# Peptides against a protein of PDB entry 2Q3Z, part 21

Target 1, 272 residues: chain A of PDB entry 2Q3Z
Amino acid sequence: YVLTQQGFIYQGSAKFIKNIPWNFGQFEDGILDICLILLDVNPKFLKNAGRDCSRRSSPVYVGRVVSGMVNCNDDQGVLLGRWDNNYGDGVSPMSWIGSVDILRRWKNHGCQRVKYGQCWVFAAVACTVLRCLGIPTRVVTNYNSAHDQNSNLLIEYFRNEFGEIQGDKSEMIWNFHCWVESWMTRPDLQPGYEGWQALDPTPQEKSEGTYCCGPVPVRAIKEGDLSTKYDAPFVFAEVNADVVDWIQQDDGSVHKSINRSLIVGLKISTKS
Target 2, 254 residues: chain A of PDB entry 2Q3Z as posed
Amino acid sequence: YVLTQQGFIYQGSAKFIKNIPWNFGQFQDGILDICLILLDVNPKFLKNAGRDCSRRSSPVYVGRVGSGMVNCNDDQGVLLGRWDNNYGDGVSPMSWIGSVDILRRWKNHGCQRVKYGQCWVFAAVACTVLRCLGIPTRVVTNYNSAHDSNLLIEYFRNSEMIWNFHCWVESWMTRPDLQPGYEGWQALDPTPQEKSEGTYCCGPVPVRAIKEGDLSTKYDAPFVFAEVNADVVDWIQKSINRSLIVGLKISTKS

## One batch from the design tools (peptide; made by RFdiffusion4, then SolubleMPNN)

Design b1_p9_8_s4 (from b1_p9_8, 7 letters changed)
Fold by OpenDDE base, seed 5:
Structure b1_p9_8_s4 (fold): chain B 272 residues (1-272), chain A 9 residues (1-9)
Amino acid sequence: as target 1 above (272 residues)
Amino acid sequence: KETVAAYAY
């Protein structure tokens, strides 16, 4: 998980799983230095360098910082996300074949955000960075991945009697979503939560004011311990949220539309 | 040109 530089990232859909080769390249020249620069420009370092540096021995701390810094939201992070097929002023997310070029571009342009990334790009770069920093990390793909915005563990759609969506359809389900899992102890938690920790660098929701996510024990997600830091409800919802279609009548009444066609969550963990 | 990841539902 630390030594492998080339691997595959799973994409597509639950019905049509596909993968792409990816060069993580954590041992290529200069990449470690770039990862250290990433740490040195993070908001916590800028706020208090001494405190930030003193905490870099903690994979928990570093993992959380990296999840926030791989995206450029709210900081000088690496990647700008874009999903609208308008990539003419940058590089299409689909064009990337490895993390090295992305990181080098970021550094060489004065830590200016690289355009553009999507979930697997964010995850792959995070994987590279974490591996560089000695944290065993793998990319994870979850098909039919939910984006829960209010932490109610539901993806809710409201429709009128004609099936037309009402209001803003903000909560969505990705055909697939990628994040990373990193191996670390959790001395900040009760015993038993050491092992794989989920971290999500794609800027989906803010955690403690920053677009970051995790680390949260995979075990906690599996067992439904939503009190476990960090961001357990969000990560849990990604893999376990229920989809509810509400039909609203003119009289104000609502009832559920039974829809068993979509099941949230089909997680694939990479082995290399 | 199409985004690889999109909202499925």
Scores: peptide ipSAE 0.097, ipTM 0.806, DockQ to the pose 0.166
Fold by OpenDDE base, seed 2:
Structure b1_p9_8_s4 (fold): chain B 272 residues (1-272), chain A 9 residues (1-9)
Amino acid sequence: as target 1 above (272 residues)
Amino acid sequence: KETVAAYAY
């Protein structure tokens, strides 16, 4: 989880799992320096360098910073996400074969955001950075991954009588989603939450005003302890949200259907 | 390689 520089990232769907090779390359030339630059351009450092540096001994703090800095939202972060299949003015997310090129491009262009990334790219870069900083980290893929936008642990769809989805699909389920898990102690929490911590660098929801997510103990998610920092409800929803269909009838009546079948969430972890 | 896509059930 620290020494391995090459591995696989799982993609596709729950029924048709695929994988791609990925070069994490945390020990390649210059990568450590780039990771340090990433820390030195983070908003907390810019606000108070001394305070930021004093907290870098905490993998909890560093993990949260990295989750925010891997995406370019809110800061001079590494990657710009794009999901609309319009990649002509950059590099298609599907074209990347490793984190090293991305990080080098970012640094070499004055910490200008790299176009473009999607979830596995964000996760892979985060994995590289965290490993480079000495934090054991792995990429995780979750199939049928829910994106809860209103923190109600529900994915809600509105349909007409014909079953056609109405309105903006703000809340959605990804065919797959990737994030990372990092191994660390949690002295900021009650005993028992040491171990794997989920971190999600894909800019999905803001956490304390910044597009970042975690760290949150995997154990907390498993046990349903949604009070545990950071962002337990969001991560919990990714793997456990219920799907609600609202059907509006011609008479104006609305019917609620909750799908409790095992649809949301099928998490697989890598040794990459 | 597959893009990440949202879908509804």
Scores: peptide ipSAE 0.056, ipTM 0.783, DockQ to the pose 0.139; fails the geometry check
Fold by OpenDDE base, seed 1:
Structure b1_p9_8_s4 (fold): chain B 272 residues (1-272), chain A 9 residues (1-9)
Amino acid sequence: as target 1 above (272 residues)
Amino acid sequence: KETVAAYAY
């Protein structure tokens, strides 16, 4: 989880699991230096360098910073996400074969955001950076992964009386989604939450005003402790959300129907 | 390779 530089990232769907090889390359020349640059351009450092540096001994703090800095939202982060199959002005997310080229491009272009990434690219780069900084980290793939936007642990669809979807689907379920888990103690929490912590660098929702996510104990998610910082409800929903259809009638009445045909969450953690 | 996409509901 720290020493391996080559591994696999799982993709596809729950019924048809695929994988790609990935070069994390945390020990390649210059990569550690780039990771340190990433820390030195983060908003917290720019606001108060002394305070930021004093907190870098905390993997909780560093993990949260990295989750925010791997995406370019809100800062001079590494990757710009794009999902509309229009990648002509950059590099297709599907073409990347490792984190090293991405990080080098970012640094060599003055910390300009790299185009483009999707979830596994974000996760893989975060994994590289965290490993560089001495934090044991692995990439996680979750099939049928939910994106809950209003923190109610539900994926909600609105339908008319004939069952037709009304409006755009704001909340959604990904065929697969990737994030990382990092091993650390949690002195900021009650005892027992040490171990794997989920971190999600894909810019899906804001946490305390920034597109970042975690760390949150995997144990807390398994036990349903949604009060646990950071972002327990969101991560819980990724793997456990229920799908609800709201049937709207002409008289204004609404009927709630839970759709059990869509099973959210099938998480697999990689060893490399 | 496969793009991340919304599940076909």
Scores: peptide ipSAE 0.093, ipTM 0.780, DockQ to the pose 0.169
Fold by OpenDDE base, seed 4:
Structure b1_p9_8_s4 (fold): chain B 272 residues (1-272), chain A 9 residues (1-9)
Amino acid sequence: as target 1 above (272 residues)
Amino acid sequence: KETVAAYAY
């Protein structure tokens, strides 16, 4: 999880799983230096360098910083996300084959955001950075991954009698979503939450004012302990949210669709 | 390659 430089990232859908090869390249020339630059330009360092540096011995702290800095939201982070298939002014997310080129581009352009990333790109870059910093990390793919935006653990759709979605379409289920899991102790939590921690660098929701996510113990998610930091409800929803598809009738009545059911969450993690 | 997108119903 630290030494592996080549791997696979799973994509596609639950029924049609695909994978791509990825060069994480954490030991390639200059990559560690770039990771250190990433830490040195993070908002917490800029605010108080001494405090930030004093906390870098904590993989919990570093993991959270990295999850925020891999995306360019709110800071001088690495990647700009885009999902609208308009990538002409940058590089298509589907074109990347490894983290090294992304990180080098970021550094070589004065820590200017790289265009563009999607979830697996964010996850892969985060994986590279965390591995560089000595934190065992793996990329995780979750199929039928929910994006809960209102913290109710539900993904709700409203349709008319013709099946057309009505109202806000903001809540969604990704065909797949990628994040990372990192191995660390959690001295900041009650005993038993050491082990794999979920971190999500894709800018989906803000956590304490910043587009970052985690670390949260995988065990906490598995056991439904939503009180533990960080961001347990959001991560829980990604893998466990219930989907409700409502049909609105002309008389104003609303009924659950009998034809549409979706099971959220099918997590695949790399094992090497 | 497919983009990350919302599930279509």
Scores: peptide ipSAE 0.070, ipTM 0.792, DockQ to the pose 0.174

## One batch from the design tools (peptide; made by RFdiffusion4, then SolubleMPNN)

Design b1_p10_1_s1 (from b1_p10_1, 5 letters changed)
Fold by OpenDDE base, seed 4:
Structure b1_p10_1_s1 (fold): chain B 272 residues (1-272), chain A 10 residues (1-10)
Amino acid sequence: as target 1 above (272 residues)
Amino acid sequence: SLLQKPIGLP
C-alpha cells in the first residue's frame, strides 16, 4: 500500500466493471518534493506555518489537508474537476495514465490547477501523495455512488405522470465514484476506530468550509456511527443512501415508484 | 465512455 507504484483503478458501472492501469509513481524523481510543496502551499501553512508543521506528524491531519489540496477548490490545489465533456482547453480526464505527469505539471506551472480531473484522477493523485508521505493508501471504487447534497441520507427524484423528472436535478447517483482509504490510528476518536479511513478528494461537498472529506473510519461507516469525525454522514450516504423515486399525479398526489431496482453502493477495494 | 456521470433512475 506504500511501496506499489503501479496499480489498477476500477471504472464503468456496476453491471459493466472495467479497470485501467495507473502509475502512482510515488518514488519517481521529484515526486516527494512536489508532495512537500503541496503541504507548504496549503491554507493552514500559509496562515500559521509553525502550527501546520507541528501537526504534520499526524496522518489524520495530513490526510485531511491532502484531501483538500488535491482539488483546486478553495486553495492552490492540484486538479480542476470537470464533468461536462468539454475538455478542449486542457487534458481529458480519460487521458491520464498516472499521477506523476499531473503532479509535475502542477508544480512546473507554479502550482496552477491542472485541467482536468474526475473522481478517479482525484483519488489516484491523493493516493500517490499519501503514499509518498508514508501513509498506506489504496484507491476504492463505489458503483452507484450517491451524492447527498442536503445531508438527509436520501437521494430523491420527482417525476410527473409521464416519467419526466421535475424540479431540481441536483441530487444524483454516480455510475461510479472513486476515493481513497488510508490506514491510520485515530487517537482523536474513541478506541476501536484505527484502521482504514475514507478520504475523498473530489470536490463534492464542503467540510468545515473547505472542499475536503474525511478521514472517517471505514468501521464507523459499516456500523452506522454517523457521529464520528470527519464527514461520516456524507461518506455513509455515498454507500448507503436510500433512493426515493416519487411520482406526482395531476391531482397533487405523490407516491413512490414500485419499479425501483437501483441500490446505492457497491464498493471495491484493492487488496494491494 | 469511462467518464464519471450521473445515472438516471430506471
Scores: peptide ipSAE 0.373, ipTM 0.887, DockQ to the pose 0.495
Fold by OpenDDE base, seed 1:
Structure b1_p10_1_s1 (fold): chain B 272 residues (1-272), chain A 10 residues (1-10)
Amino acid sequence: as target 1 above (272 residues)
Amino acid sequence: SLLQKPIGLP
């Protein structure tokens, strides 16, 4: 989880699992230096360099910083996400074969955001950076992955009496979603939450005002302990959200559809 | 495609 530089990332759908080879390249020339630059341009360093540096001994702190800095939202982060299939002014997310080229492009262009990434690209770059910094990390793929926007642990669809979707489909389920899990102790939590921690660098929701996510103990998610920092409800929903399909009547009343429900979550952790 | 994309209820 630290030494392996080449691996596979799982994609596709629950019924048709695919994978691509990926070069994480954490030990390639100059990559560690780029990771250090990433830390040195993060908002917390810019605000108070001494405080930021003093906290870099904490994998919890570093993991959270990295999850925020891998995306370019809110800061001088690495990647700009795009999902509308229009990538003509950059690089298609599908074109990347490793983290090294992305990180080098970012650094060589004055820490300008790289176009473009999707979830596996964000996750892979985060994995590279965390491994560079000595944190054991793996990429995780979750099929039928929920994006809960209102923290109610539900993915809700609203339909009229004719079955037509009403309003904007804000809450959604991804065919697949990738994030990372990092191994660390959690001295900031009650005993027993050491081990794998979920971190999500894809800019989906803000956490404490920044597009970042985690670390949150995988154990806490498994046990349904949503009080654990950071972002337990969101990560829990990614893998466990209930899907509700509502039928709205003209009088404003709602009832649940009897249609087949989609099952959220099929998580696969990589070994490299 | 291998792109990440939203899926709806069946």
Scores: peptide ipSAE 0.370, ipTM 0.886, DockQ to the pose 0.485
Fold by OpenDDE base, seed 5:
Structure b1_p10_1_s1 (fold): chain B 272 residues (1-272), chain A 10 residues (1-10)
Amino acid sequence: as target 1 above (272 residues)
Amino acid sequence: SLLQKPIGLP
């Protein structure tokens, strides 16, 4: 979780699970220095360097910073996400084989965002950075992963009588989604929440005004303790959201589709 | 492809 530099990342779908080899490369030359640069350009450092530095001994603090800085949303972060299959002006997410090249490109281009990433790329880079900083971290893949945008723990689809999707299509389920889990104590929480903490660097929803997510105890997610910081409801929904497929009639009435609802969540944690 | 993609209900 700290020493292993090569591993596998799971992709595909629940029915067709695949994996790719990935070089995390946390001990390759210059990578630690790049990770430190990442910390030094984060918004909290820019706001108050002394305070930021004083908190870097906390894996909770650092984890949250890294979650935000791996994506380029809101800051000088590493990766720009793209999901529309238009990657001609950058590097296809599928082309990456490791974190090292991404981090080096970011640094060598003046901390300019690297194009492009998707979930596993974000997760892998976060994993590299966190490992560099001495935080045991693993990549996690969740199949049929929900993106709850309205914090109701539901993924709702609305269809007309003809089966056409109506309204906002922003609520969705990914075929797969990747994030990281990091091992840390949680002195900021009540006892019992030490251990694996979920962190999601893919920019999906804002947390306290920034595209970041976690850390949240895996235990809290398992037990449904949605009051636990950070971002428990969102992470819970990724793995546990209920899917409702509504059919709306002309009279405005709605009823649930007779079709079998998709089951959200099939989480695979890597062992290395 | 192994790209991350939205999926619909069955």
Scores: peptide ipSAE 0.380, ipTM 0.887, DockQ to the pose 0.496
Fold by OpenDDE base, seed 2:
Structure b1_p10_1_s1 (fold): chain B 272 residues (1-272), chain A 10 residues (1-10)
Amino acid sequence: as target 1 above (272 residues)
Amino acid sequence: SLLQKPIGLP
């Protein structure tokens, strides 16, 4: 998980799983230096360099920083996400074949955000960075992945009497979503939460004011311990949210239906 | 397409 530089990332849909090869390239020339730059331009370092540096011995701290810095939201992070299929002014997310080019572009352009990424690109870059920093990390794909925006562990859809979805979908289910899991101890938590920790660098929701997510013990998610830092409810919802259909009638009445035909979450972790 | 995209409820 640290030494492997090439791997596969799973994409597609739950019914039609696909994968792409990816060059993580954590040991390629200059990549470690770029990862260190990433740490040195993070908001916490800029605010208090001494404090930030003193905490870099913690994989928990570093993981959270990397989660925030892989996306360019709120900081001088690496990637700008885009999902509207308009990539003419940059590089299509599908064009990337590895993390190295992305990181080099970012660094070579003065830490200017790279256009564009989607979930697997964010995850892959995070994986590269974390591996460079000595943290065992793997990319994870979750099919039918929920994006809970109101922390209620539900994905709610509103429909009219004709079954038509109303308004802009605030809450959403992705056909697939990628993040990373990193192996670390959790001395900041109660005993038993060491092991794989989920980190999500795709800018979906803010955590403590920054678009970052995790680390949260995979065990906590599995056991439903939503009090566990960081961002357990969000990550839990990604893999376990219930889907609720709200049907509004002409008289304004609302009918609630839990749709169990579409099951949120089918997680696949990579072996390398 | 291999792009990540939202899916509607079936």
Scores: peptide ipSAE 0.371, ipTM 0.886, DockQ to the pose 0.490

Design b1_p10_1_s2 (from b1_p10_1, 5 letters changed)
Fold by OpenDDE base, seed 1:
Formats: C-alpha cells, sequence, structure tokens
Structure b1_p10_1_s2 (fold): chain B 272 residues (1-272), chain A 10 residues (1-10)
C-alpha cells in the first residue's frame, strides 16, 4: 500500500468485472517533487502558507487537500473530468496506463489541468500522491455506485403513468466508481475510527464549498454513523443508497413502483 | 467500453 508501484484497478460492471494494470510510480524520479508542488499550489497554501504547512503533518488534512487537488475544480488541480465520449482535444481517460505521465504533464504545463480523467484516473492519481506523502493508500472500486445529490440517502426516479422517466436525472448510479482508502488515525474523532478512511477525488459533490470528499472512516460507513467527518452521508449513499422508482399521477400523487431490481454497492478493495 | 457510465433507471 506504500511500496507497491504497480497494481490493478477494477472496472466494468458487477456482472462483468474487469481490471487494468496501472503504474502508480510513487518512487519514480521527480514524482515526489510534483506531489510537493501540488501541496504548494493548493488554495489553503495560497491563502495562508504558514497555516497550511503547519497542518501537513496531519494525514487527515493532507488527505482532504489531495482529494480536492487531484481534480481541477475550484483550483489548479491535476485532472479535468469528462464522461461524454468527446476526448479529441485531450487524452481519452481509457488511454492512461499510470499516474506518472499524468503528473509529469500537469507539472510540465505549468500546473495546467490534464484532459481527461474519469473516476479510476482520479483515484489512481490520488493513490500515487498519498503514497508519495507516506500515507498507505489503496484504490477501491464500487459497482452500482450511487451519486446522491440531495443528501437523502436515496436514488429517486420519477415516472409518469406511462412509465416514462420525468424530470431531472441528476441522481444516478454508476456502473462502477473508484475512490481511495487511506490508513490513518483520527484524533479529530471519537476513539475507534482509526484505520481505513475513504477519500473521493472525483468531482461529484462539494464539501465545505470545494469539490473534495473525505476522509471518512470506513468503520463509520459500515456502522451507519452519518455524523462522522467528513462527508459520511455521501460516501454511505455511494455504497448503501436505496433506489426508489416513483410513479407520478396527473393529480400529483406518487406511489412506489414494485420493481426493485437494482442493488447499490459492491465494493472491492485492491490488494496492491 | 471500460468507461464509467450511468447504468440508468431500473
Amino acid sequence: as target 1 above (272 residues)
Amino acid sequence: SLAQKPIGAP
């Protein structure tokens, strides 16, 4: 989780699990220096360098910064996400074979966002950076991964009387989603929440005004402690959201459909 | 494809 430079990332679907080899390359030449640059261009450093530097001994703080800086939303972060299959002005997310080329491109272009990433690319780069900084980290894949946008722990679909989906399809379930888990103590929480912490660098929802997510104890998610910092409800929903299919009548009344074929969450942690 | 994508409504 710190020493392994080569690994696998799981992709595909719950029924058709696939993997790709990935070069994390945390010990390759210049990669640590790039990770330090990433810290030195983060919004908190730019606002107050002394305060930011004083907090870099905390893996909780660093993990949260890295989660925000791996995506280019809100800052000079590393990757721009794109999911519309139009990658002609950059590199297809599917073309990457490791984190090293991405990080080198980012640095060599003056910390300009690299085009493009999807969840596993974000997760893999975050994994590299966190490992470089001495934080044991692994990539996690969750199949049928929910994206809850209204913090109700539900993925809700609305249909008319004809079964046609109505309204905004903002809430969704991914075929798969990747994030990272990092090993750290949680002195900011009650005892017992040390161990694996979920961090999600894919820009899905804002946390305290920034596209970042976590760290949140994996234990808290398992036990349903949604009050736990950071972003426990969102991460809980990724793996545990209930799916509700509503049928809306012309009179405005709604009732639940009997079709519950979709199960959210099948989490696989990588061994390397 | 190995791309991340919505699986859609049930």
Scores: peptide ipSAE 0.386, ipTM 0.898, DockQ to the pose 0.485
Fold by OpenDDE base, seed 2:
Structure b1_p10_1_s2 (fold): chain B 272 residues (1-272), chain A 10 residues (1-10)
Amino acid sequence: as target 1 above (272 residues)
Amino acid sequence: SLAQKPIGAP
């Protein structure tokens, strides 16, 4: 989880699982230096360098910083996300074969955001950075991955009396989503939450005002302890959200139905 | 396609 430089990332759908080879390259020349630059341009360092540096011994703190800095939202982060198939002014997310070229491009262009990434690109770059910093990390893929937008642990679809989806109000499920799990102790929590922690660098929701997610103990998610820092409800929903259809009749009445045809969550953790 | 995509309501 620290020493492996090449691996696989799982993609596709729950019915048609695919994988691609990926070069994480955490030990390639200059990559560690780029990871240190990433830390030195983060908003917390710019606000108070002494405080930021004093906390870099904490993998909890560093993990949260890296989660925020891998995306360019709110900061000088590495990657700009794009999902609309318009990549002519950059590089298609599907073209990347490793983290090294992305990180080198970012640094060589004065820490300008690299165009473009999607979930596995964000996760892979985060994995590289965390491994460089000595944090054991693996990429995780979740099929039928929910994006809870209103913190209610539900994915809600709104329909009119004719069954037509009201797109402006409907939440979403990804065919697949990728994030990382990192191994660390949690001295900031009650005993028993050491081990794998979920971190999500894809900009989906803000956590404490920044597009970042985690770390949250995988154990807490498994046991349903949603009070644990950080972002337990969001990560729980990614793998466990219930899908609800809301049907509004012409008279204004609303009917609720749990959809059993689509099951949220099928998580695959990598071994390398 | 290897792209991440939203899936619609069932």
Scores: peptide ipSAE 0.386, ipTM 0.894, DockQ to the pose 0.485
Fold by OpenDDE base, seed 3:
Structure b1_p10_1_s2 (fold): chain B 272 residues (1-272), chain A 10 residues (1-10)
Amino acid sequence: as target 1 above (272 residues)
Amino acid sequence: SLAQKPIGAP
């Protein structure tokens, strides 16, 4: 998880699982230096360099910083996300074959955001950075991955009397979503939460005012301990959200229906 | 396409 520079990232759908080869390249020339630059341009360093540096011995702290800095939201981060198939002013997310080119482009252009990424690109770059910093990390893919926006552990659809979805969907389910899991101790938590920690660098929701997510113990998610920092409810919802239909009737009444046709969450972790 | 995309409305 630290030494392997090449691996696979799972994509596609739950019914049609695919993968791509990916060059993480954490030991390639100059990559460590770029990872250090990433730390040195993070908002916490800019606010108080001494405090930031004093905390870099904590993989919990570093993981959270990296989660925020891999996306360009709120900071001088690495990647700009885009999902609308309009990539002509940059590089298509589907074109990337490794993290090294992305990181080099970012650094060489004065830490200007690289266009463009999607979930696996964010995850892969985060994986590279974390591995480079000596944190055992793997990319994880979750099929039928929920994006809960209002922290109620539900994906909610509003429907008319005919069952047709109304309005813009704020909440949604991805065909797949990628994030990373990093191995670390959690001295900031009660005993037993050491091990794999979920971190999500894709800018989906803000955590404490910044587009970052985690670290949260995979064990906490598995056991349903949603009080565990960081971002346990959000990560839990990605893999366990229920789908609810709110059906508006002609008389103005609203009926709540549990949608059992769509099952959220099918997580696959890499063994490399 | 291997793009990440929303699942169609169930």
Scores: peptide ipSAE 0.390, ipTM 0.895, DockQ to the pose 0.495
Fold by OpenDDE base, seed 4:
Structure b1_p10_1_s2 (fold): chain B 272 residues (1-272), chain A 10 residues (1-10)
Amino acid sequence: as target 1 above (272 residues)
Amino acid sequence: SLAQKPIGAP
């Protein structure tokens, strides 16, 4: 997981799984130096360099920093996300073939955010950075991936009697979503939570005021231990949220639709 | 497109 520089990232949909080749390039010239710059421009370093540096021996700490710094939200992070198909002032997320060009662009432009990324781009860059820093990491794809915005572990849709979606359409399920899993011990948790930890660098929800997510033990998610730091409820919802489709009648009554065809979550982990 | 996108409500 640390040594492989080339791999595949899974995309598409649950019914039509696709993959793309990706050059992680963690051993290419200058990439480690860029990863160190990423650490040195993080908000925690800027606030207290000595404290930040003293914590860099912790993969838990570093993983959380990297999760935040791969996106440009809140900081001088690497990538700006965009999903509206308007990429003319940058590079289309679909055009990237590796992490190296992204990281080099970021550094060469004075740590200016690179336009643009989507989930797999964020995940792939995070994977490169974490591998550079000696943390075994893999990209994960989850099909029918929920984005729970209100922390209720539900994805709720509201429809009128004609089947038209009403109100706030913010809650959604992605056709696919990518994040990373990193191998680390968790001395900050109870015994048994060592192993793969989920980290999500795509700016979806704030964690402790910053667009970052994890690390959270994959085991905790599997076992439904939502008390486990960090961000267990959010990551749990990505793979396990219940979908509720509400029908609103003219009389104000609400009932659940009988259509339960959509199942959240189909996680695929890479073996490289 | 291989873009990440919302799927329709069920």
Scores: peptide ipSAE 0.387, ipTM 0.896, DockQ to the pose 0.481

